# Peptides against a protein of PDB entry 9IZ0, part 5

Target 1, 345 residues: chain A of PDB entry 9IZ0
Amino acid sequence: ITCLGSNGHTYKQLVKGGNDDLRQDAVMEQVFEQVNGFLRSYRKTSQRNLSMRTYKVIPLALKTGVIEWVQDTIPLGEYLDSAHKVYHPKEWSLSTCRKLIAEKQMEDLETRLKVYDLVCRHYRPVFRHFFLESYADPVQWFTTQTNYARSTAVASVLGHVLGLGDRHGQNILIDKTSGEVIHIDLGIAFEQGKKLPVPECVPFRLTRDVVDGMGITGVEGVFRRCMEFTLETLRREEDSLLSVLEVLRYDPLFSWLISPLRRMKKQKMQLENFNQPESGNITTDASRDPKIQRNNVSGESEAERAILKVRQKLSSTLSVEASVGELIRIAQDPSYLALMFCGWS

## One batch from the design tools (peptide; made by RFdiffusion4, then SolubleMPNN)

Design b1_p8_3_s1 (from b1_p8_3, 5 letters changed)
Fold by OpenDDE base, seed 3:
Structure b1_p8_3_s1 (fold): chain B 345 residues (1-345), chain A 8 residues (1-8)
Amino acid sequence: as target 1 above (345 residues)
Amino acid sequence: ALERLDPF
């Protein structure tokens, strides 16, 4: 839909209808706006214009809402699939890589690491080319790559602290004008990604292409320092952030748990990506509902557990530098990535 | 369907 604003500008909007709960996205965007307030108030983050890029979400009903259409963007995964075919036309296809990892999904960690390493040698990162091909001016190139590293650092800290899941290449947009990242489909938060069929075991997305976009310094440049400043800001504003999350505890519209329907939808999408189209009617006999013991954990008890987990992630037990160093290490660890590759990343 | 799984 295109709407005319009271300012005479036209705004393109996406009307989303169906089983997608836009209320979680709207709530997470409100949390990001509050965090952006903290980032603007703190000198170290304000001087670097650190922010989480937000988009407008207006829930209209239980399953319907309006989302701002983010102009001048491309999904990370759409760019990377296209760029890989251009820059590495002799490497393996994404479908070949997925097949090889899927064939070993039930094997031991050592076997899964071997196949992940093999795939990595035949599918090299290309995301540095986004900046090289999009920006002819060296100052613009450096500025946009810096903006990307800064934006990714903020999103990585917030993604970890808030336990954002489902951060695949179609849920991360790149702004072609600024180089900033925009995270979309925020309905997996507070570590509910660990309850997916392929459990999310990394704190945020820091895959080889995410790192390649940071340029020659990789994670050791702007990215690490901006993560440190962001985490330092969030630790200073812990009580303010927890107070924002406590308001959400009493929001009857916010679900601290991934819905069974959303879990099933994600499961189906994950399984469809494993099956090459061999024309076998795999009637996934949905009759094997694993008896999810509905432990009657009240939604209030799950909210309290989520807030306690946020507080634990903001703990000053380790220095900011040590905490960020460990997060960056875990997010790049092949022992975690090899478990997720055909499931998330 | 959004291909939700990528090695990137």
Scores: peptide ipSAE 0.099, ipTM 0.777, DockQ to the pose 0.314; fails the geometry check
Fold by OpenDDE base, seed 1:
Structure b1_p8_3_s1 (fold): chain B 345 residues (1-345), chain A 8 residues (1-8)
Amino acid sequence: as target 1 above (345 residues)
Amino acid sequence: ALERLDPF
């Protein structure tokens, strides 16, 4: 829809109807706005304009809402699939890479690492070309690449601290004007990604293509420093952040658990992304739900566990530099990435 | 279909 604002400007908005609960996204966007307040209050983050890019989400009903239209964006995964065909036309297709990893999904770590390495040799990073193609002016190129590294650093720290999951290339948008990242579909939070059929083993997405977009310094430039400043700010504002999350503990509309329906939907989407359409009627006989013991872990007990994990991630037991160093190491570790869905891109 | 939150 197109809305005329009270300021006389015209705004495009997406009316989403269907099966997704936009309340989870709206709550996470509110948490990001509070964190953006902390980032503006701290000199080291404020002087760099560090922020999590947000979009407006207005839930209208249980399954209906209005989402801000983020103009001039592209999904990271859409750019990468296109760019790989241009820059590496002799390399393997993404479908071939997915098939090879899927065929080894049930194998041991050593076998999965060998397949991951093989895929990496036949599917090389291309994301640096986004900046080289889009920005002919060297100042604009440097500015947008810097904005990308900064926004990715903020999103990586926040994604880790809040346990943001489902960070595939279609849930990360790139702003073509600023080079900043916009994270979408925020309904997998507080480490519920570890409860997916392919468990999330990394703190945030830091794949080879995500690093290639940072330019020649990779993670050791603007990215690492901006992660450090962001984590330093969040540690300083720990009590304020925890107070915001404690309000959500009592929100009956917020789900600290991935719903069985959303889990099944994400499971189906993960499986469909591995299966070429072989015309096999897999009647999903929904009758074989293994009796997951309904441990009636009250939503309150899961909220308490989530808040405790946030507190643990903000712990000052390690320096900011040591903590960021370990997060970057784990996020790039082949032993974790080889276990991930699309860990090679 | 990936339910793209189609930013478009």
Scores: peptide ipSAE 0.033, ipTM 0.663, DockQ to the pose 0.120; fails the geometry check
Fold by OpenDDE base, seed 4:
Order: C-alpha cells, then sequence, then structure tokens
Structure b1_p8_3_s1 (fold): chain B 345 residues (1-345), chain A 8 residues (1-8)
C-alpha cells in the first residue's frame, strides 16, 4: 500500500498477512535499537558508525501487520541471481546446483563435500559487481563497500548472539544508496533455525558472495575488525542486553519457540524447491487454529534456555579476536555449508 | 521459488 504521511510525503508500506507473526519482527527490531544504543555509546563502534539497520514493523493483529517498505533496496538473492546470469552465463544455473546437492543429501559428508566443491567451481561469486556497477565514483564505491562490510559485521555478530535463522538471500536486503545490509523476517531467532528441516549449523551467513562483496580483503579487512568491535561492545553491555531479553521473557506475545505451523510451512517450501513429489498425506488441516495452549511453564523454560545461550555466546573465556576468528571459520566451513546448501538454496 | 538461505 502507499500511505500519505502527515508531512505530505507518500510512503510505500508492505501489508503482510499470514502465519508470520510480525510481533516477533517488531520485538527483534526493538532489540536491535537497544543494541544500536550500545554501539553509539562505545567509542570503537561509534567512531565507525556501526549499527544494525532497522525497519519499522507495526503489528496490526495476530497475523497481520504493516512493514516499512525500505526504499532503494534489493534482496541479496535477487541481485545475485541476476548478476550471476550476466557475469557467468556459461556456469550452472542455481536450479542445477540445487538439484546436484539434493541428489546427494542422504550421502556421507565426504560425498556431500565433493558435490558442494564441484557446484562451487561451476557457480562463482559475483557480489563484488554490485559495488563496481552501482558506484562509478571511487570514493562512493569505497564508502559503500566499507558500509557493506561494517553492516554485515554488525549483523553477523548480532545474528550469532541472538541466534537469527532463515538468513537467506531474500531475507537480506542491500541498500543501494549506503551499501548497508538490512535483515528482514526476524521470526526465526534464538537458534530455532536448528529446528528447521535442514538444520542451520553456521552462526551467520558468510557465503562466498557475502565475502566477495567485501572486496579484495574479504573477511580480513573491515569485516573482521568491525565484528571484533561489535562483540567487544556486546560483551561490555552483556547485563544490559540480557535485561532487554528478560523483558521479552515476560512478554506473553513473544514466542521463544518456532511454532509447529511455521516449521511445517518452512518444510513445504523446502520440498517445493526440490520438486520432490509429496511423500505422504500430510493433510495439513490448516483450518484448525491449534489452540496453542501455551503452557506458560514451557515458554518460561525455553526463554531461560535462550537467555543462557546468549550469555554463553557473550562469554569472555576466549578473546574477542579468537571468538571472532572461530565464528568466521565456522561460517565459511564447507563441512557446514555443504550440509545446509539444500535448505540454503 | 522462495529463495532459501542460498550458500552463495
Amino acid sequence: as target 1 above (345 residues)
Amino acid sequence: ALERLDPF
């Protein structure tokens, strides 16, 4: 929809209806605004203008809300699919890559790694071209690529700490003006991505194209340093962050667990992406609103477990540099990425 | 196809 603001400006807004509870997105955006407060208060992060990009979410009902339409954005996946066809027209299609990975999904890790490596050789990264095409001025190019690496670093640390899942190419927008990333559809948090049909086993998205967008230094430049500063800030503000999450423990509207219905919706969309014939009458009688008798006791226990996991991720047992180094390693590890490719395609 | 978490 397009709304006329009280200031006389027209704003595009997305009305989202369906099983996605926009209250979770609104809550996560509030957490990001609090974290942005911490990033502004700390010298190392404020000097670099480190922030999680946010968008306005207004939940209107249990299953309906209005989302700010972020102007001048493109989904990462939309850009990558288009750019790959332009720059690598002789390489394999994404559908061919997905098919080859899917054909090996039941095989051993060694076989899956071989197929993943083969697919990677026939589908090369292109995201560096976003900056080269969009910014003819060298200063603008450098600024936007730097903003991309900074925003990706903040989002990666926050995504890990909060256990954000479902970080696919359509759930990551690129701001065409700033080069910053905007994470959307925040309804899979607190490691609930591990409960998806293809379990998420990486801390955040750090795929070859995500790295290619960082330019010639890859992860070893602005990205690593900004991850370190972000994690240092979050460790310093651990009690403040945990206090924000504790408020959510008592929010009867917040769900610490992925709903069975949301898992099933994500499962169906996986099976559809693979053209697998529906094996079996899962008559999802979707007409019965399951009276989710939230046993309040089960919600509190899962909130406590989620907060404990956040605390564990903020542990100072390892240095910031060692912790960031391990996160970057795991996020790029083919042994994890090869397992996820079917759910990450 | 809803692009899911592509590993690219």
Scores: peptide ipSAE 0.105, ipTM 0.779, DockQ to the pose 0.322; fails the geometry check
Fold by OpenDDE base, seed 2:
Structure b1_p8_3_s1 (fold): chain B 345 residues (1-345), chain A 8 residues (1-8)
Amino acid sequence: as target 1 above (345 residues)
Amino acid sequence: ALERLDPF
C-alpha cells in the first residue's frame, strides 16, 4: 500500500497477512531501539555510530500487520544470486549447490563436509562486488563497506545474545545508500532456531559472502573490533537489557516458543525446496489454527530459560576479546555450516 | 515472496 504521511510525503508500506505473528517482530524492534540507546550512551560505540538498523512494525491482528517498506534496499540473497551469475558464470548454480548438499543431508559429518567443501570450490564469494560496483567514489566505497562491517558486527552480537534465528539471505536486507544491514522477520528468537527441522547451530550468519563484503581484512579489523565494543556495551548494560526482557516475560502477546504453524511452514518449505526448485506460492490455508491453550506454565518456564541464556551470554567469565573470538570461530566453522540446510554457504 | 531459505 502507499500511505500519505502528515508531512505530505508518500510512504510505501507492506501489508503482511497470513500465518506470521508480527507482534514478535514489533517487540524485537522495541528491544533493538533500547539497545540502540545503550550503544549511543557508551563512548566506544557512540563514536562509531554503532546501531542495529530498525524498521517500523505495526501489528493489526494476530496474523496481520503493516511493515515499513525500507526503500533503497535489496535482500542479501537476491543480490548474491544475481552477482554469482555475473561474476562467476562458469561456476555451479545455487540450485545445483543446494541439490548436492540436500542429497547428503542424512549422511555422516565427514560426507557432508566433503560435499560442503566441493560446493564451496564451485561457488566462490562475490559480495565484495556490491561495494565495488555501487560506489564509484573511493571515500563512499570505504564508508559504505565500513558501515556494512559495523552494522553486521552489531547485528551478529545482538543476534547471538537474543538468539535470533532464521538468518537466511532473504531475511537480511542491504541498504544501497549506507551499506548497513537490516534484519527482518524476527519471529525466531531466543534460540528457537534450534527447534527448526534443520537446527541452527551457529550464533549468527557469517558465511563466506558475508565475510567477503568486509573487504581485504575480512573479520579482522572493523568487524571484530565493533563486535567487541558492542558486547562490552551489552555487558555493561546487562541489568537494563534484562529488565527490558523481564517486561516481555509478562507480555501475553509475546511468544517465547516457535509457533507449531511456523515450524510446519518451515518444514513444508524445506521439503518443497527439495522436490521442486521452481515456483511454489504456498497459499497456506489459514483455516486450521488449533487453539493451543497456551499453558501459561510452559510459557513462563521458557521465558525464564530464555532470560537465563541471555544472562549467560553476557557473562564476564571470558574477556570480550575471547568471547568474540569464539563466536567468530563457531560462526565460520565448516563442521557447523555443513550441518545446516542447503544454504549456509 | 517465497521466503526461500536462500541460504548462501
Scores: peptide ipSAE 0.052, ipTM 0.740, DockQ to the pose 0.359; fails the geometry check

Design b1_p8_3_s2 (from b1_p8_3, 4 letters changed)
Fold by OpenDDE base, seed 1:
Structure b1_p8_3_s2 (fold): chain B 345 residues (1-345), chain A 8 residues (1-8)
Amino acid sequence: as target 1 above (345 residues)
Amino acid sequence: ALSLLDDF
């Protein structure tokens, strides 16, 4: 839809209808705007213009809303699939890599690591080329790569603290103008990604291509320093952030649990990536969903557990530098990445 | 199917 704004400008808006609950996205965007307030108030973050990029979400009904059309963006995964074919045309296809990881998903860690390392040798990073090909001016190249590293650092800290899941390359947009990342589809939060059929074990996405986009310094520069400043700001504003989350505890429209429908949709999408049609009659005996005891864990007790986990992630037990160092280590650890879905790496 | 492996 194109809407005429009160300022006389026309804005493109996406009307989303379907099975996705935009209320989760709208709430997370409100939390991001509050965090952006904290980042603007703190000298170390404000001097660097650190922010989580947001997009306007207006939920109209349970399954209908208006999303701001983010112009001049590309999904990270769409860019990487295209760029890999251009820059590494002799390497394995993404489908081949996914198949090899999927075939070993039920194997031990040692076997999964061997397959992950094999895939990594045949699928090399390309994301540095986004900045090199898009920005011919060295000042624009440096500025956009710096903006990318800064925005990725903010999104990584905030994604860890809020336990954002489902951070695949189609849920991360790159702004072609600024180089900033925009996270979309925020309906897996508060570590509900750990409740997926393939649990999310990393704090945020820090794959080899995410690092390659940071340029020659990788994580050891703008990214690490901006993570440190962001975490320092969130620790300082812990009570303010927890107060925002406590308001959500009493929001009857906010779901602290992944909906059974969303879990099934993600499970199906995960399984469809495994099913190349080998003609085996896998009777989908949907009956062996392990009886997750419907402990009627009240939505309130899940909210309390979520808030407690946010508080634990903001703990000052370790220095900011030590905490960021551990997060960066875990997010890049092959022992965690090899356990991820055959669409994480 | 949206795969998380758009980057390794």
Scores: peptide ipSAE 0.094, ipTM 0.805, DockQ to the pose 0.296; fails the geometry check
Fold by OpenDDE base, seed 5:
Structure b1_p8_3_s2 (fold): chain B 345 residues (1-345), chain A 8 residues (1-8)
Amino acid sequence: as target 1 above (345 residues)
Amino acid sequence: ALSLLDDF
C-alpha cells in the first residue's frame, strides 16, 4: 500500500498477512536500534558511522503487520543469479549447483566436500560487479564498497551474538544508493537455526560472493577491522545489551523457540529441493494450528539459555582480534560450508 | 575522509 504522511510525503508499505509472526522482527529491530545507540556512543564505531540498517515493523495482530518498504534495494540472491548468467554464461546454473549439493546431503563429509569444491569450480563469485556496474565515479565506487564492508561487518557480529539464522541471499537486501546491507525476516534468532533439519553451522554468512563484494582485500582491512570495533563496543555495553534482552524474557508474546510452522516450511523446502528444483510458491495452508501447550516453564528456560549464550559470545576470554579471527575462519571453512543446506550457496 | 583512510 502507499500511505500519505502528515508531512505530505508518500510512503510505500508492505502489508504482511498470513503465517509469520512479525513480533519477532519488530523486537529484533528494537534491539538493533539500541545497539545503534551503543555504536553512536563509542568513538571507534561512531567515527566510521557503523550501524545495523533497520526498517520499521508494526505488528497489528498475531499474523498481520505493516513493514516499511525499503526503497532502492535488491535482494543479494536476485542480483547474484542475474549477474552470474551475464559474467559466467559458460558456468553451471544455480539450480544445477543446488541439485548436486542436495543429492549428496545425506553422504559423509568427504563426499560433501568433493561436491562443494566441484560446485565452487563451476560457479565463481560475481558480486564485485555490483559496485563496478552501479558506480561509474571512482569516489562513489570506493565509498559504497566501503559502506558494504562496514555494514556487513556490523551485521556479521550482531548476527553471531544474537544467533540470527536463515541468512540466505533473499533475506539480505543491498541498498543501491549506499551499498549497505539490510537484513530482513529476523524470525530465526538465538541459535534456533541449529534446530533446523539441516543445522546452520556457521556464525554468519561469509560466502565467496559476500567476500567478493569487499574488493581486492576481501575480509582483510575494512571488514575485519569493523568487526573488531563492533565486537569491542558490544563487549563494553554487555550489561546494557543483556538488560534489553532480559525485558524480552518477561514478554509473554515473545517466542524464544522456532515456530513449528517455520520448521515445517524449511523442512518441506529442503525435501522439495531434493525432488524438483522448480521455484514453486509454497502457499502454506494455515489450517493446522497444533495447540502446543506452551508450558511457561519451557519458555523461561529457553530464554535463560539464550541470554547465557549471548553472555558467552561477549566473553573477554579471547582478545577481540582472536575472537574475530576465529569467527571469520569458521564462516569461510569448507568443512562447515559443505554441511549447509543447498540453498545457502 | 579520515574514517575511510583509517580502515586501511
Scores: peptide ipSAE 0.018, ipTM 0.546, DockQ to the pose 0.020
Fold by OpenDDE base, seed 2:
Structure b1_p8_3_s2 (fold): chain B 345 residues (1-345), chain A 8 residues (1-8)
Amino acid sequence: as target 1 above (345 residues)
Amino acid sequence: ALSLLDDF
């Protein structure tokens, strides 16, 4: 829809209807705004303007809401598919790569590593080209690539701490003006991604193309240091962050569990994305939601477990540098990426 | 400017 603002400006908005509960997205955006407050209050993060990019979510009903249309953005996956065809026209298509990974999904780790390596050799990273082609001015190029590395670092730490799932290339937008990342579809949080048909095994998305966008230094320099400063800020503000999450424990509208319907929808989308190019028309088929009686006792126990896991991730048992080093290692480990739906790009 | 050099 298009709305006229009280300021006389016209805003595009996405009305999302169907089985997607936008209340989780709205709540996660509120958590991000609180975290952005912490990042602004801490010298090391404020001097770098570190923030999680947010968007407005207005839930209107159980299954309907309005989402801010983030202008001047592109999905990472859309850019990468287009750019790969331009820069590597003789390499395999994304559909060919997806098919080969899927055909080996039930095989052992050794077989899955072999097919992942084979796919990686025939689908090379291209995301560096986003910055090189979009910004003719060297200062703009350097600034936007730095903003990308910084925003990806914040999103990676926060995504790990909050256990954000479903971080595929269509759920990560790139701002064409700033180079910053915008994470969308936040309804898989608190490690519920491990309950997907293809379990998520990485703490955040740090695929070869995500790294290629950081330029020649890759994960070293800006990205690593900004992860460290972000984690240091979150450890300092642990009690404040946990207090925000405790409010959500008592929110009857928040769901700490992935719904069976959302799990089935993600399974269906994974299977359909093997057979058709991603036409972004999510046809909301209104299949009957079985009345899941929320056993309040099960929800509270899962909320407590989620908060305990957040506390554990904020533990000072390891240095910030050691913790970030381990996260970066795991997020790039082929033994985990070969198990993912799209770990090669 | 200066805070960018501390990240490299």
Scores: peptide ipSAE 0.037, ipTM 0.711, DockQ to the pose 0.020
Fold by OpenDDE base, seed 4:
Structure b1_p8_3_s2 (fold): chain B 345 residues (1-345), chain A 8 residues (1-8)
Amino acid sequence: as target 1 above (345 residues)
Amino acid sequence: ALSLLDDF
């Protein structure tokens, strides 16, 4: 929809209706605003203008709301698919890569690593071209690439700490003006991504294209240092962050668990993204009502486990540098990326 | 400017 603001400007807004609970997105955006407060209060993060980019979510009813249309953005996955066709027209299509990974989904890790390596050799990174194409001025190019690396570092730490799932290229927007990342569709948090049909095994998205966007230094320099400063800030503000999450424990509207409906929707979307429409009537016999073993795991016990897991991720047992180093290592490990739906780009 | 040199 397009709304006329009281300032006389027209604003595009996305009305999302159906199965997505926008209350979870709105709550996560509120958590990000609190974290942005911590990042502004700490000298090392404030001097770098480190922030999680946020967007306005207004839940109107159960499963209906208005989302701010983030202007001048593109989904990372949309840019990458387009750019890959331009820069690597002789390489495999995204659909070919997806098919090969899907065909090996039930195979052993060794077989999945072999197909992942094969896909990686036939689908090379292109995301550096976003900055080269969009910014003819060297100062703008350098500034926007730096903003991208900084924004990605903040989002990576927060994504890990809060256990944000479903971080595929359509759920990450790139701001064409600033180079910053905007994470959308926040409905999978607190490690519930591990409960998807294709489990998420990485702490955050740090695929080859995500790294290629950082330029010649890759993860070294700006990205690593900004992750360190962000994690140092979150460790300092642990009690403040946990207090924000404890408020959500008592919110009867907040779901600490991925809903069965959301799992089924993501399962269908994963299957549809692998299948070209060959006319195979997969009669999804939707009649197998999975006996939801209502394991009477009270929503309180799941909230408590989620908060305990956040606390564990903020533990000072390892240095900030060691913790960030391990996160970067795991996020780039082929043994984890080969298990993902789209770990190659 | 200075904060960028500390990042490299």
Scores: peptide ipSAE 0.036, ipTM 0.718, DockQ to the pose 0.020

